# Designs tried in a protein design run: peptides against a protein of PDB entry 4DOW. Part 55

Target 1, 157 residues: chain A of PDB entry 4DOW
Amino acid sequence: TFSWVGRPLPNRKQFQQMYREICMKINDGSEIHIKVGQFVLIQGEDNKKPYVAKLIELFQNGAEVPPKKCARVQWFVRFLEIPVSKRHLLGRSPPAQEIFWYDCSDWDNKINVETIIGPVQVVALAPEEVIPVDQKSEETLFVKLSWNKKDFAPLPP

## One batch from the design tools (peptide; made by RFdiffusion4, then SolubleMPNN)

Design b2_p16_8_s3 (from b2_p16_8, 5 letters changed)
Fold by OpenDDE base, seed 5:
Structure b2_p16_8_s3 (fold): chain B 157 residues (1-157), chain A 16 residues (1-16)
Amino acid sequence: as target 1 above (157 residues)
Amino acid sequence: SEEDERRKKLFESSFL
């Protein structure tokens, strides 16, 4: 169950009420609050790892009947989401914790909030920084590069 | 790509 937290933000977009925060109620009754700017895991295909995204907007889409709770996201991709034929372009074998900023507009970046599995920690690193892989940080994802379906590129500092 | 299309379809679905 998802519910808005707080009042709608002032905006002029027709049929869209924007919010800063949403509450995700888990099966055990506990609640997780997720805000714009946070990173989340999004439901993927069966038996596939969840997608990774940064929340850019939270909004209720009033153009739909009934209105839908939606989010606009910035996508990330896992290395294994990159086509096999292009993985060599990275020039290295990335650790499992590395993700890439998806720098394309061809993917729909609007999601239903019900596809959100939960929050995830994403840390941006410079290319020369080592991705720490230890027991304490194994759930943290790291991003150094963008992927635009053609090549990898450094993220701006 | 096929992956792109699948991703789009997933987010058009309603699980509730």
Scores: peptide ipSAE 0.041, ipTM 0.665, DockQ to the pose 0.588; fails the geometry check
Fold by OpenDDE base, seed 2:
Structure b2_p16_8_s3 (fold): chain B 157 residues (1-157), chain A 16 residues (1-16)
Amino acid sequence: as target 1 above (157 residues)
Amino acid sequence: SEEDERRKKLFESSFL
């Protein structure tokens, strides 16, 4: 169950009511609050790892009946999401914790909040920085590069 | 890729 936290943000978009924070109530009854700017795991395909995304906007789409709770996201990709034929372009074997900023506009970046599994920690690193692989960082993902479906590049600012 | 198309289609079907 998802519910908005706080009052809607002022905006001029018709049929959209924007929010800063959403509350996710999980099956054990506990609540997780997720804010714009945080990173989340999005439900993937069956038997596939969840997608990774950064929340850009949280909004209720009032054009739908009933209104839908939605989010706009910046997508990331896992290495295994990159086509096999292009993985060699990285020039190295990345650790499992590495993800890549998806630098293309061909993907729809609007999601239904019900697809959110939960928050995840994503840390941006310089290319020369080593990704920590200790147990404390096991659930932390790291991003060094972008992927634009053609090649890898330094992260956008 | 197949995954790209799937992701795109899933979102388009939900929001278009």
Scores: peptide ipSAE 0.037, ipTM 0.661, DockQ to the pose 0.395
Fold by OpenDDE base, seed 4:
Structure b2_p16_8_s3 (fold): chain B 157 residues (1-157), chain A 16 residues (1-16)
Amino acid sequence: as target 1 above (157 residues)
Amino acid sequence: SEEDERRKKLFESSFL
């Protein structure tokens, strides 16, 4: 289950209440707090790894009945999500921990918070920095580049 | 999920 933490933020949008933080209650009764700006794993397809996203906005959509707890996200893509015909454009074989900033607006960036699996650590690196591929860092994801469906590019500022 | 299907559909259709 998900519940808002704190008071709603000042907002000019009708039917939307914005928040800074949400609480995710896990089956064992423990709670995880997730804030705007953090990275999360989003439920993916069967037999596929979860999607990766950065939380940009947390809001309750009052236009829906009943109101829905939602988030706006910046999407990332895993290398294996990129079409086979385009993967060669990277010019290297990336480690499994590498993800890419999705630099397109064609995807809906609104999600239901119920699709959030949990937080994940994402570290931005310069192109020359080596991605550590050890057991201790196995759960950490790394981003160096963006992907805009045409080519790879340096990360947007 | 709905989001998963929507994301997949949009992504795949953009390359076909």
Scores: peptide ipSAE 0.053, ipTM 0.719, DockQ to the pose 0.085
Fold by OpenDDE base, seed 3:
Structure b2_p16_8_s3 (fold): chain B 157 residues (1-157), chain A 16 residues (1-16)
Amino acid sequence: as target 1 above (157 residues)
Amino acid sequence: SEEDERRKKLFESSFL
């Protein structure tokens, strides 16, 4: 289950209550707090790796009936999500831990928080930095580049 | 979930 943490933040969006933090209760009864600015795994298709996203906003959408706990996210894409015909544009075989900043507006960036699996660590690297593929950071994802459906580009600031 | 299905549809429509 998901519940808001703290009081609503000031906003001017009608029918929305914005929050900084949400509490996720998992099966064993423990709680995980997720904040705006953190990275999360989003439930994906069956037998596929979860989607990766950065939380931009947490809000209750009062325009929906019933009201829904939602998030606005910045999407990332895994290499295997890139069309096969475009993968060669990377010019290298990325490690499994590499993800890419999705630099397009064609995707809906609103999600229901119920689709959140949990937090994940994402580390931004400079192009010259090496992704530690063999290190204990098996659960850490790394981003160097953006993907805009046409080409890979330097990671935006 | 609804979200992953929606995202998949958008993704596929964008890259097909």
Scores: peptide ipSAE 0.054, ipTM 0.719, DockQ to the pose 0.132; fails the geometry check

Design b2_p16_8_s4 (from b2_p16_8, 7 letters changed)
Fold by OpenDDE base, seed 1:
Structure b2_p16_8_s4 (fold): chain B 157 residues (1-157), chain A 16 residues (1-16)
Amino acid sequence: as target 1 above (157 residues)
Amino acid sequence: SEEDKRRKELFESSFL
């Protein structure tokens, strides 16, 4: 289950109450708090790795009946999500820990919070920096480049 | 999941 933490933030959007933090209650009864600005894993297909996203907004959508707890996110894409015909544009075989900033406005960035699996660590690196592949960093994802459906580019500032 | 279905649909439509 998901519940809001703290008081709603002031906003100009009708029928939307914005929040800074949400609490996710997991199976063992413990709670995980997730804040705007953090990175999360989003539920994927059974045979696929979960999606990766950065939370930019947390809000309750009062325009829906009943109201739903939602989030707006900045999407990342895994290498295997990129069309096969375009993968060669990277010019290298990325490690499993590398993800790419999705630099397009055509993709809906709204999700239901119920699709959030949990938090994940994402670290931005310069192009020349080496992605550490060791046991300690196995759960950490790294981003160097953006993907705009046509080509790879340096990570947005 | 519902999100997976939606994301897949949106992703495919964006590349077509």
Scores: peptide ipSAE 0.063, ipTM 0.682, DockQ to the pose 0.094
Fold by OpenDDE base, seed 2:
Structure b2_p16_8_s4 (fold): chain B 157 residues (1-157), chain A 16 residues (1-16)
Amino acid sequence: as target 1 above (157 residues)
Amino acid sequence: SEEDKRRKELFESSFL
């Protein structure tokens, strides 16, 4: 169950009511608050790892009946999401914790909040920095590069 | 999920 936290933000967009924070109530009854700017895991295919995204906007889409709770996100991709034929372009075997900033505008960046599994920690690193692999960082994902469907590149600012 | 299906579809269409 998802519910908005706080008052809607000032917005001029018709049929959209924007929020800063959403509350996710999980099956054990506990609540997780997620804010714009945080990183989240998005439900993937069955038996596949979740997608990774950064929340850019949280909004209720009033154009739908009933209104839908939605988010606009910046997508990341896992290495295994990259086509096999192009993985060699990285020039190395990335650790499982590495993800890549998806630097394309071809993907729809709107999601239903119901697809959010939960928050995740994403840390940006310089290319020369080593990704920590200790148990304390097991659940932390790291991003060094972007992927634009053609090649890998330094992260956008 | 519907989002997953959509994302997959977009991904495939973008690379094929």
Scores: peptide ipSAE 0.046, ipTM 0.662, DockQ to the pose 0.091
Fold by OpenDDE base, seed 4:
Structure b2_p16_8_s4 (fold): chain B 157 residues (1-157), chain A 16 residues (1-16)
Amino acid sequence: as target 1 above (157 residues)
Amino acid sequence: SEEDKRRKELFESSFL
């Protein structure tokens, strides 16, 4: 279950209440707090790795009945999400921990918070920095480049 | 998930 933490932020949008933080209660009864600016894993298809996203906004959509707890996100893509015909453009075989900043506006960036699996660590690296592939960092994801459906590029500022 | 379906649809349609 998900519940808002704190008071709603000042907002000019009708029918939307914005928040800074949300609480995720997991099966063992413990709670995980997730804030705007953090990275999260989003539920994908069975037998597929979850999607990766950065939370940019948390809001309750009052236009829906009943109101829904939502988030706006910046999407990342895994290498295997990129079309086979375009993967060669990277010019290298990336490690499994590498993800790419999705630099397109065609995807809906609104999600239901119920699709959030949990937080994840994402580290931005310079192109020359080596991605550590060891057991200790296995759960950490790394981003060096963006993907805009046409080519790879340096990360946006 | 609903999100997965939406992303898949949008992603595939943009390349077809």
Scores: peptide ipSAE 0.045, ipTM 0.667, DockQ to the pose 0.088; fails the geometry check
Fold by OpenDDE base, seed 3:
Structure b2_p16_8_s4 (fold): chain B 157 residues (1-157), chain A 16 residues (1-16)
Amino acid sequence: as target 1 above (157 residues)
Amino acid sequence: SEEDKRRKELFESSFL
């Protein structure tokens, strides 16, 4: 289950209450707090790895009946989400831990928070930095580049 | 793409 943490933040959007933090209760009864600005795993399709996203906004959508706990996210894509015909544009075989900043507006960036699996660590690297593939950072994802459905580009600021 | 459709549907999806 998910519950808001703290009081609503000031906003000017009708029918929305914005929050900085949400509490996720997992099966064992423990709680995980997730904040705006953190990275999360989102439930993917069957037999596919979870989606990766950065939380931009947390809000309750009062325009829906019943109101829904939602988030606005910045999407990342895994290499396997890139069309096969375009993968060669990377010019290298990325490690499994590499993800890409999705620089397109064709995907809906709103999610139901109930699709959140949990937090994940994402580290931005400069192009010259090496991804530690064999290190104990097996749970850490790394981003160097963006993907705009046409080509890879330097990571946006 | 299928991924685009999936992501567009995530807003109304629930897994918990």
Scores: peptide ipSAE 0.033, ipTM 0.558, DockQ to the pose 0.481; fails the geometry check

## One batch from the design tools (peptide; made by RFdiffusion4, then SolubleMPNN)

Design b2_p17_1_s1 (from b2_p17_1, 11 letters changed)
Fold by OpenDDE base, seed 5:
Structure b2_p17_1_s1 (fold): chain B 157 residues (1-157), chain A 17 residues (1-17)
Amino acid sequence: as target 1 above (157 residues)
Amino acid sequence: SEEDKLGEERAKLAKVE
């Protein structure tokens, strides 16, 4: 169950109420608050690892009946999502914790918030920085590069 | 393509109820 936190943000978009924060209720009744700008795991296809995304907007889409709680996201891709034929372009074997900023606009970046599994920590690193792989950081994901379907590129600072 | 499939999979997320 998802519910909005706080008042709608002022905006001029028709049929949209924008929010800064959403509350996710977990099975045990506990609550997790997720804000715009945070990273989330999103339910993937069956037997696939969750998608990773950064929340850009949280909004209620009043154009739909009933209104739908939505998010606009910046997608990331896992290495194994990249086509096998193009993985060699990375020039290295990445650790499991590495993800890549999807630098294309061809994907729909709107999701139903109900697809959000929960928050996740994503840390941006410079290409030369070593990704720490220890027990304490196993759940943390790291991003160094973008992927634009053609090649990998360093992330802008 | 494989990449198209990735996009298609994500596009479904907007229609989930």
Scores: peptide ipSAE 0.662, ipTM 0.938, DockQ to the pose 0.867
Fold by OpenDDE base, seed 3:
Structure b2_p17_1_s1 (fold): chain B 157 residues (1-157), chain A 17 residues (1-17)
Amino acid sequence: as target 1 above (157 residues)
Amino acid sequence: SEEDKLGEERAKLAKVE
């Protein structure tokens, strides 16, 4: 279950209440707080790895009945989500921990918060920095480049 | 396209209830 933390933030959008933080209650009864600006894993299709995204907004959509807890996200893509015919454009075989900033606006960036699996650590690196791959850092994802459906590019500032 | 499919898959996440 998900619940809002704190009071709604001022916003310009009608029928929406914006929040800074949401609480996710997990099976054992413990709670995980997730804030705007953090990165999350989102439920993918069956047998697919979770999606990765950065939380941009947390809001309740009052236009829906019942009101829905939503998030607006910046998408990332995993290497295996890149079309096979274009993977060679990277020029290297990335580690499993590498993700790419999706630099297009053609994807809907609204999700139901119920699709959030949990937070994840994402570290931005310079293109020339080496991604550390060890058992101790298996849960950390790294982003060096963006993907715009045509080519890879340096990460946006 | 393959990438359009990826977008469509993500678009479904807004409709989950």
Scores: peptide ipSAE 0.663, ipTM 0.938, DockQ to the pose 0.823
Fold by OpenDDE base, seed 2:
Structure b2_p17_1_s1 (fold): chain B 157 residues (1-157), chain A 17 residues (1-17)
Amino acid sequence: as target 1 above (157 residues)
Amino acid sequence: SEEDKLGEERAKLAKVE
């Protein structure tokens, strides 16, 4: 289950209440707080790895009945999501921990917060930096480049 | 296309009840 943390932020949008933080209750009864700006794993289709996204906005959409807890996200893509015919454009075989900033506006960036599996650590690296692949960082994802459906590009600071 | 499918899959996430 998901619940808002704190009071709504000032907002002029009709039927929307914005928040900075949401609480996710896990099966064991523990609670995880997720804030705007953090990265999350989002449930993919069956037999598909979770999507990765950065939370940009948390809001309750009162225009829907019943009101829906939503998020606006910046999408990332996994290497295996990139079409096979275009993977060669990377020029290397990336480690499993590497993801790519999706640099297009053609995707809907609104999600239901119920699709969030949990938070994930994403670290931005310079292209020349080596991705550490050890047990301590096994669950950490790394981003160096953007993908715009045409080519890879260095991720600006 | 394959990439259109990626967007379509993500678009479903907004409609989850």
Scores: peptide ipSAE 0.663, ipTM 0.938, DockQ to the pose 0.858
Fold by OpenDDE base, seed 4:
Structure b2_p17_1_s1 (fold): chain B 157 residues (1-157), chain A 17 residues (1-17)
Amino acid sequence: as target 1 above (157 residues)
Amino acid sequence: SEEDKLGEERAKLAKVE
């Protein structure tokens, strides 16, 4: 169950109300608050790891019937999502914790918030920084590079 | 292509519920 937290933000979109925060109620009755700017895991297809994304907008889409709670996201990709024929372009074997900023505009970046599994920690690193692989960092994902379907590149500022 | 399929899979997420 998802519900909005706080009042809608001012905007000029006729059928949309924007929010900064959403509340996710999980099975044990506890609540998790997720805000714009945080990272989330999103339900993937069967037998696939969840997608990773950064929340850039939370909004209720009143143009749909019934109205839907939606999010606009910045996508990340896992190494195994990159085509086998292009993986060599990285020049190294990445740890399982590494993800890549998807630097293309060809994917729809709108999701239904019901697809959100929960928050996840994503840390941006410089190319020369070592990704921790110890038990303490097991739940943390790391991003060093972007992927634009052609090559890997340093992250934008 | 494989990359197009990745986009198609993500596009379905907007149509849930």
Scores: peptide ipSAE 0.659, ipTM 0.938, DockQ to the pose 0.838

Design b2_p17_1_s2 (from b2_p17_1, 11 letters changed)
Fold by OpenDDE base, seed 3:
Structure b2_p17_1_s2 (fold): chain B 157 residues (1-157), chain A 17 residues (1-17)
Amino acid sequence: as target 1 above (157 residues)
Amino acid sequence: SEEEKLKEERASLYSVE
């Protein structure tokens, strides 16, 4: 169950109410608050790892009947989401915790908040920084590069 | 392709508008 936290933010978009924060109620009754700017896991296909995204906007789409709680996201991709034929372009075997900034606009970046599994920690690193692969960072994802369907590039600022 | 699959999946499962 998802519910808005706080009052709508000022915006000029018709039929859209924007919010800074949403509350996710978990099965055990506990609540997790997720804010714009945080990273989340999005439900993937069965038996596949969840997608990773950064929340850009949280909004209720009043143009829909009934209104839907939505989010605009910046997508990240896991290495295994990169086409097999292009994985060699990375020039290395990345650790499982590495993800890549998806630098394309061909994917729909509007999601239903119901697809959010929960928050996740994503840390941006410089290319020369080592991705820590230990017990302390098991649930942390790391990003160094972007992927634009053609090649890997330095992470956007 | 894997890329197209991902595009279709995300478009179909998560799009709201």
Scores: peptide ipSAE 0.032, ipTM 0.623, DockQ to the pose 0.510
Fold by OpenDDE base, seed 1:
Structure b2_p17_1_s2 (fold): chain B 157 residues (1-157), chain A 17 residues (1-17)
Amino acid sequence: as target 1 above (157 residues)
Amino acid sequence: SEEEKLKEERASLYSVE
């Protein structure tokens, strides 16, 4: 169950109410609050790892009947989501914790908030920085590069 | 392809659960 937290933000878009924060009620009855700007895990296919995304907007889409709680996201991709034929372009074998900024507009960046599994920590690193692989950072994801379906590039500023 | 499958899956994420 998802519910809005706080009052709607000013918005010029018709039929959309924007919010800063949403509350996710989980099975044990506890609540998790997620804000715009945070990173989340998005439900993927069965037997596949969740997708990773940064929340850009939280909004209720009043153009739909009934209104839907939605989010706009910046997608990230895992290395295994990159086509096999192009993985060699990275020039290295990335650790499992590395993700890549998806620098394309061909994917729909609107999601239903019900697909959000929960928050996740994502840390941006410079190319020369080493990704820490220890028990304390096991659940932390790291991003150094972008992927634009053609090649890898430094992170967008 | 794997890429096309991912694209289609993400395109459906705005649907209600």
Scores: peptide ipSAE 0.031, ipTM 0.608, DockQ to the pose 0.813
Fold by OpenDDE base, seed 5:
Structure b2_p17_1_s2 (fold): chain B 157 residues (1-157), chain A 17 residues (1-17)
Amino acid sequence: as target 1 above (157 residues)
Amino acid sequence: SEEEKLKEERASLYSVE
């Protein structure tokens, strides 16, 4: 289950109550607090790995009946989400831990918080930095480049 | 830079509050 943490933030958006933090209750009774700006894993389709996203906004959508707890996100893409015909544009075989900043607006960036699996660590690296693939960083994801459906590009300064 | 921002912003699977 998910519940809001703290009081709603001031905003001018009709039918929306915005928050900074949400609490995720786990099966064992423990709680995980997730804040705006953190990275999360989102439930993917059947037989697919979870999606990766950065939380931009947390809000309750009062326009829906019943009201839904939602998030607006910045999407990342896994290499396997990139069309096969364009994967060669990377010019290398990326490690499994590499993800890419999705630099397009064609995807719906609103999600239901119930699709959040949990937090995940995402680290940005310069092009010359090596992605560490060891036991210590096995669950950490790394981003060097953006993907705009046409080509890969360095992350903007 | 966006790279620097991302380096400063992280989440962990083990961050339980």
Scores: peptide ipSAE 0.030, ipTM 0.409, DockQ to the pose 0.034; fails the geometry check
Fold by OpenDDE base, seed 2:
Structure b2_p17_1_s2 (fold): chain B 157 residues (1-157), chain A 17 residues (1-17)
Amino acid sequence: as target 1 above (157 residues)
Amino acid sequence: SEEEKLKEERASLYSVE
């Protein structure tokens, strides 16, 4: 179950109410608050690892009946999501914790919040920095590069 | 293609409109 936290943000978009934060109630009854700017795991298909995304906007789509709770996201991709024929372009074997900033606009970046599994920690690193692989960072994902469907590149600002 | 499949997988997440 998802519910908005706080009052809607002022905006001029018709049929949209924007929010800073959403509350996710999980199975055990506990609540997780997720804010704009945080990273989340998005439900993938069966037998697929969750997608990774950064929340850019949280909004209620009032044009729908009933209204839908939505998010605009910046997508990331896991290495294994990259086509096999293109993986060699990285020039190295990345650790499992590495993800890539998806630098394309061909994907719709709007999602239903119901697809959110939960928050995840994503840390941006410089290319020369080593990704920690200790147990404390096991669930932390790291991003060094972008992927634009053609090649890898330095991270955008 | 693999890229198209990935696109379709993402598309299934935003059946909002």
Scores: peptide ipSAE 0.032, ipTM 0.611, DockQ to the pose 0.531

Design b2_p17_1_s3 (from b2_p17_1, 11 letters changed)
Fold by OpenDDE base, seed 5:
Structure b2_p17_1_s3 (fold): chain B 157 residues (1-157), chain A 17 residues (1-17)
Amino acid sequence: as target 1 above (157 residues)
Amino acid sequence: SEEEKLKEERRSLYSVE
């Protein structure tokens, strides 16, 4: 179950009410609050790892009947999501914790909030920085580069 | 390709329009 937290933000979009925060209630009754700017795991297909995304906007789509709770996201990709034929372009074998900023606009970046599994920590690193692999960092994902379907590149400023 | 499948998957599963 998802519910909005706080009052709608002022915006110019006729059929959209924007919010800063959403509450996700899980099966045990506990609540998780997720805000714009945070990173989340999004449900993938069966037997696939969840997708990783950054929340850019939270909004209710009033043009749809019934209205839907939605989010606009910036996608990330896991290394294993990169086509096998192009993985060599990275020039190294990345740790499992590394993800890549998806630098393309061909994917739909609007999602239903019900596809959100939960929050995840994503840390941006410089290319020369080492990704920690200790137990304390196992749940943290790291991003150094972008992927634009053709090549890897340094993260944009 | 895997890339195309992933693209289509995200569109089909998460599109709100």
Scores: peptide ipSAE 0.042, ipTM 0.691, DockQ to the pose 0.489; fails the geometry check
Fold by OpenDDE base, seed 2:
Structure b2_p17_1_s3 (fold): chain B 157 residues (1-157), chain A 17 residues (1-17)
Amino acid sequence: as target 1 above (157 residues)
Amino acid sequence: SEEEKLKEERRSLYSVE
């Protein structure tokens, strides 16, 4: 279950009310607040790891009946989501904690907030920086590069 | 392709409009 936190932000979109923060209630009754700009895990298909995304916008879609709570996201991809035939383009074997900025506009970047599993920590690193893979940071994901379906490139600004 | 499959899966799951 999800609920908006705070007042709607001013916007000119007719059927959209924008928000800065949303509250998700967990099964045990606890609550987690997620804000625009944070990273989240998105439910994947059965037997697949969840997707990773950065929240760009939180909005209620008033064009639907009933209105739906939605988000606009910047997608990331895990290495295993990249086609096998193109993984060699990375030139190295990445650690499991490495993800890549998806640098394409062909994917739908609007989601239902109900697909959000929870927050996740994502840290941007320079190419020369070492990705720490220790027990203390096993839940942290790291991004150095982008993927545009053709090749890997430096992380966009 | 794997890319197309991934794209379609995401569209199917997350398409709002």
Scores: peptide ipSAE 0.038, ipTM 0.684, DockQ to the pose 0.502
Fold by OpenDDE base, seed 1:
Structure b2_p17_1_s3 (fold): chain B 157 residues (1-157), chain A 17 residues (1-17)
Amino acid sequence: as target 1 above (157 residues)
Amino acid sequence: SEEEKLKEERRSLYSVE
């Protein structure tokens, strides 16, 4: 289950209440707090790796009946999500820990918070920096580049 | 394509309407 933490933030959006933090209660009774600006794993299709996203907004959509707890996200993509015919454009074989900033607007970036699996650590690196592959960083994902369905580019500022 | 599939998948699973 998901519940809001704190008071609603001021906003001008009709039918929306914005929040900075949400609490996720998992099956064992423990709680995980997730804030705007953090990175999360989102449920994928069966037998698919979870999607990766950055939380941009947390809001309750009052236009729906009943109101829905939602999030607006910035999507990332895994290398295997990129079409096979275009993977060569990277010019290298990335490690499993590398993800890419999705630089397109064709994907819906509004999600139901119920699709959130949990938080994940994402670290931005310069192109020349080496992605560590030691056990200490196995849970950490790294981003160097963006993907806009046409080519890879330096990470947006 | 994988990209097209992912786009549709995200719409179906994550879009709130």
Scores: peptide ipSAE 0.051, ipTM 0.707, DockQ to the pose 0.478; fails the geometry check
Fold by OpenDDE base, seed 4:
Structure b2_p17_1_s3 (fold): chain B 157 residues (1-157), chain A 17 residues (1-17)
Amino acid sequence: as target 1 above (157 residues)
Amino acid sequence: SEEEKLKEERRSLYSVE
């Protein structure tokens, strides 16, 4: 179950009410608050790892009937999501914790909030910084580069 | 559903060769 936290933010969009924060109620009755700017895991296919995304906007879409709780996201990709024929372009074998900023506009960046599994920690690193791979940091994902379906590039600012 | 369509579209862009 998802519910808005706080009052709607001022905007001029006719059919959209924007929010800063949403509350996710999980099975045990506890609540997790997720804010714009945080990173989340999105439900994937069976036997596939969840997708990773950064929340850019939280909004209620009044153009739908009934209104839907939605988010706009910046997508990330895991290394194993990249086509096998292009993985060599990275020039190294990345650790399992590394993800890449998806730098293309061909994906719809709107999701229903009900597809959110939960929050996840994503840390941006410079190329020369080492990604820790110990058990204490296995839950944390790291991003150094972007992927635009053609090549890898430095992370956008 | 719309959600499933979006996920399928996303997956298809990175299909295994």
Scores: peptide ipSAE 0.040, ipTM 0.676, DockQ to the pose 0.083

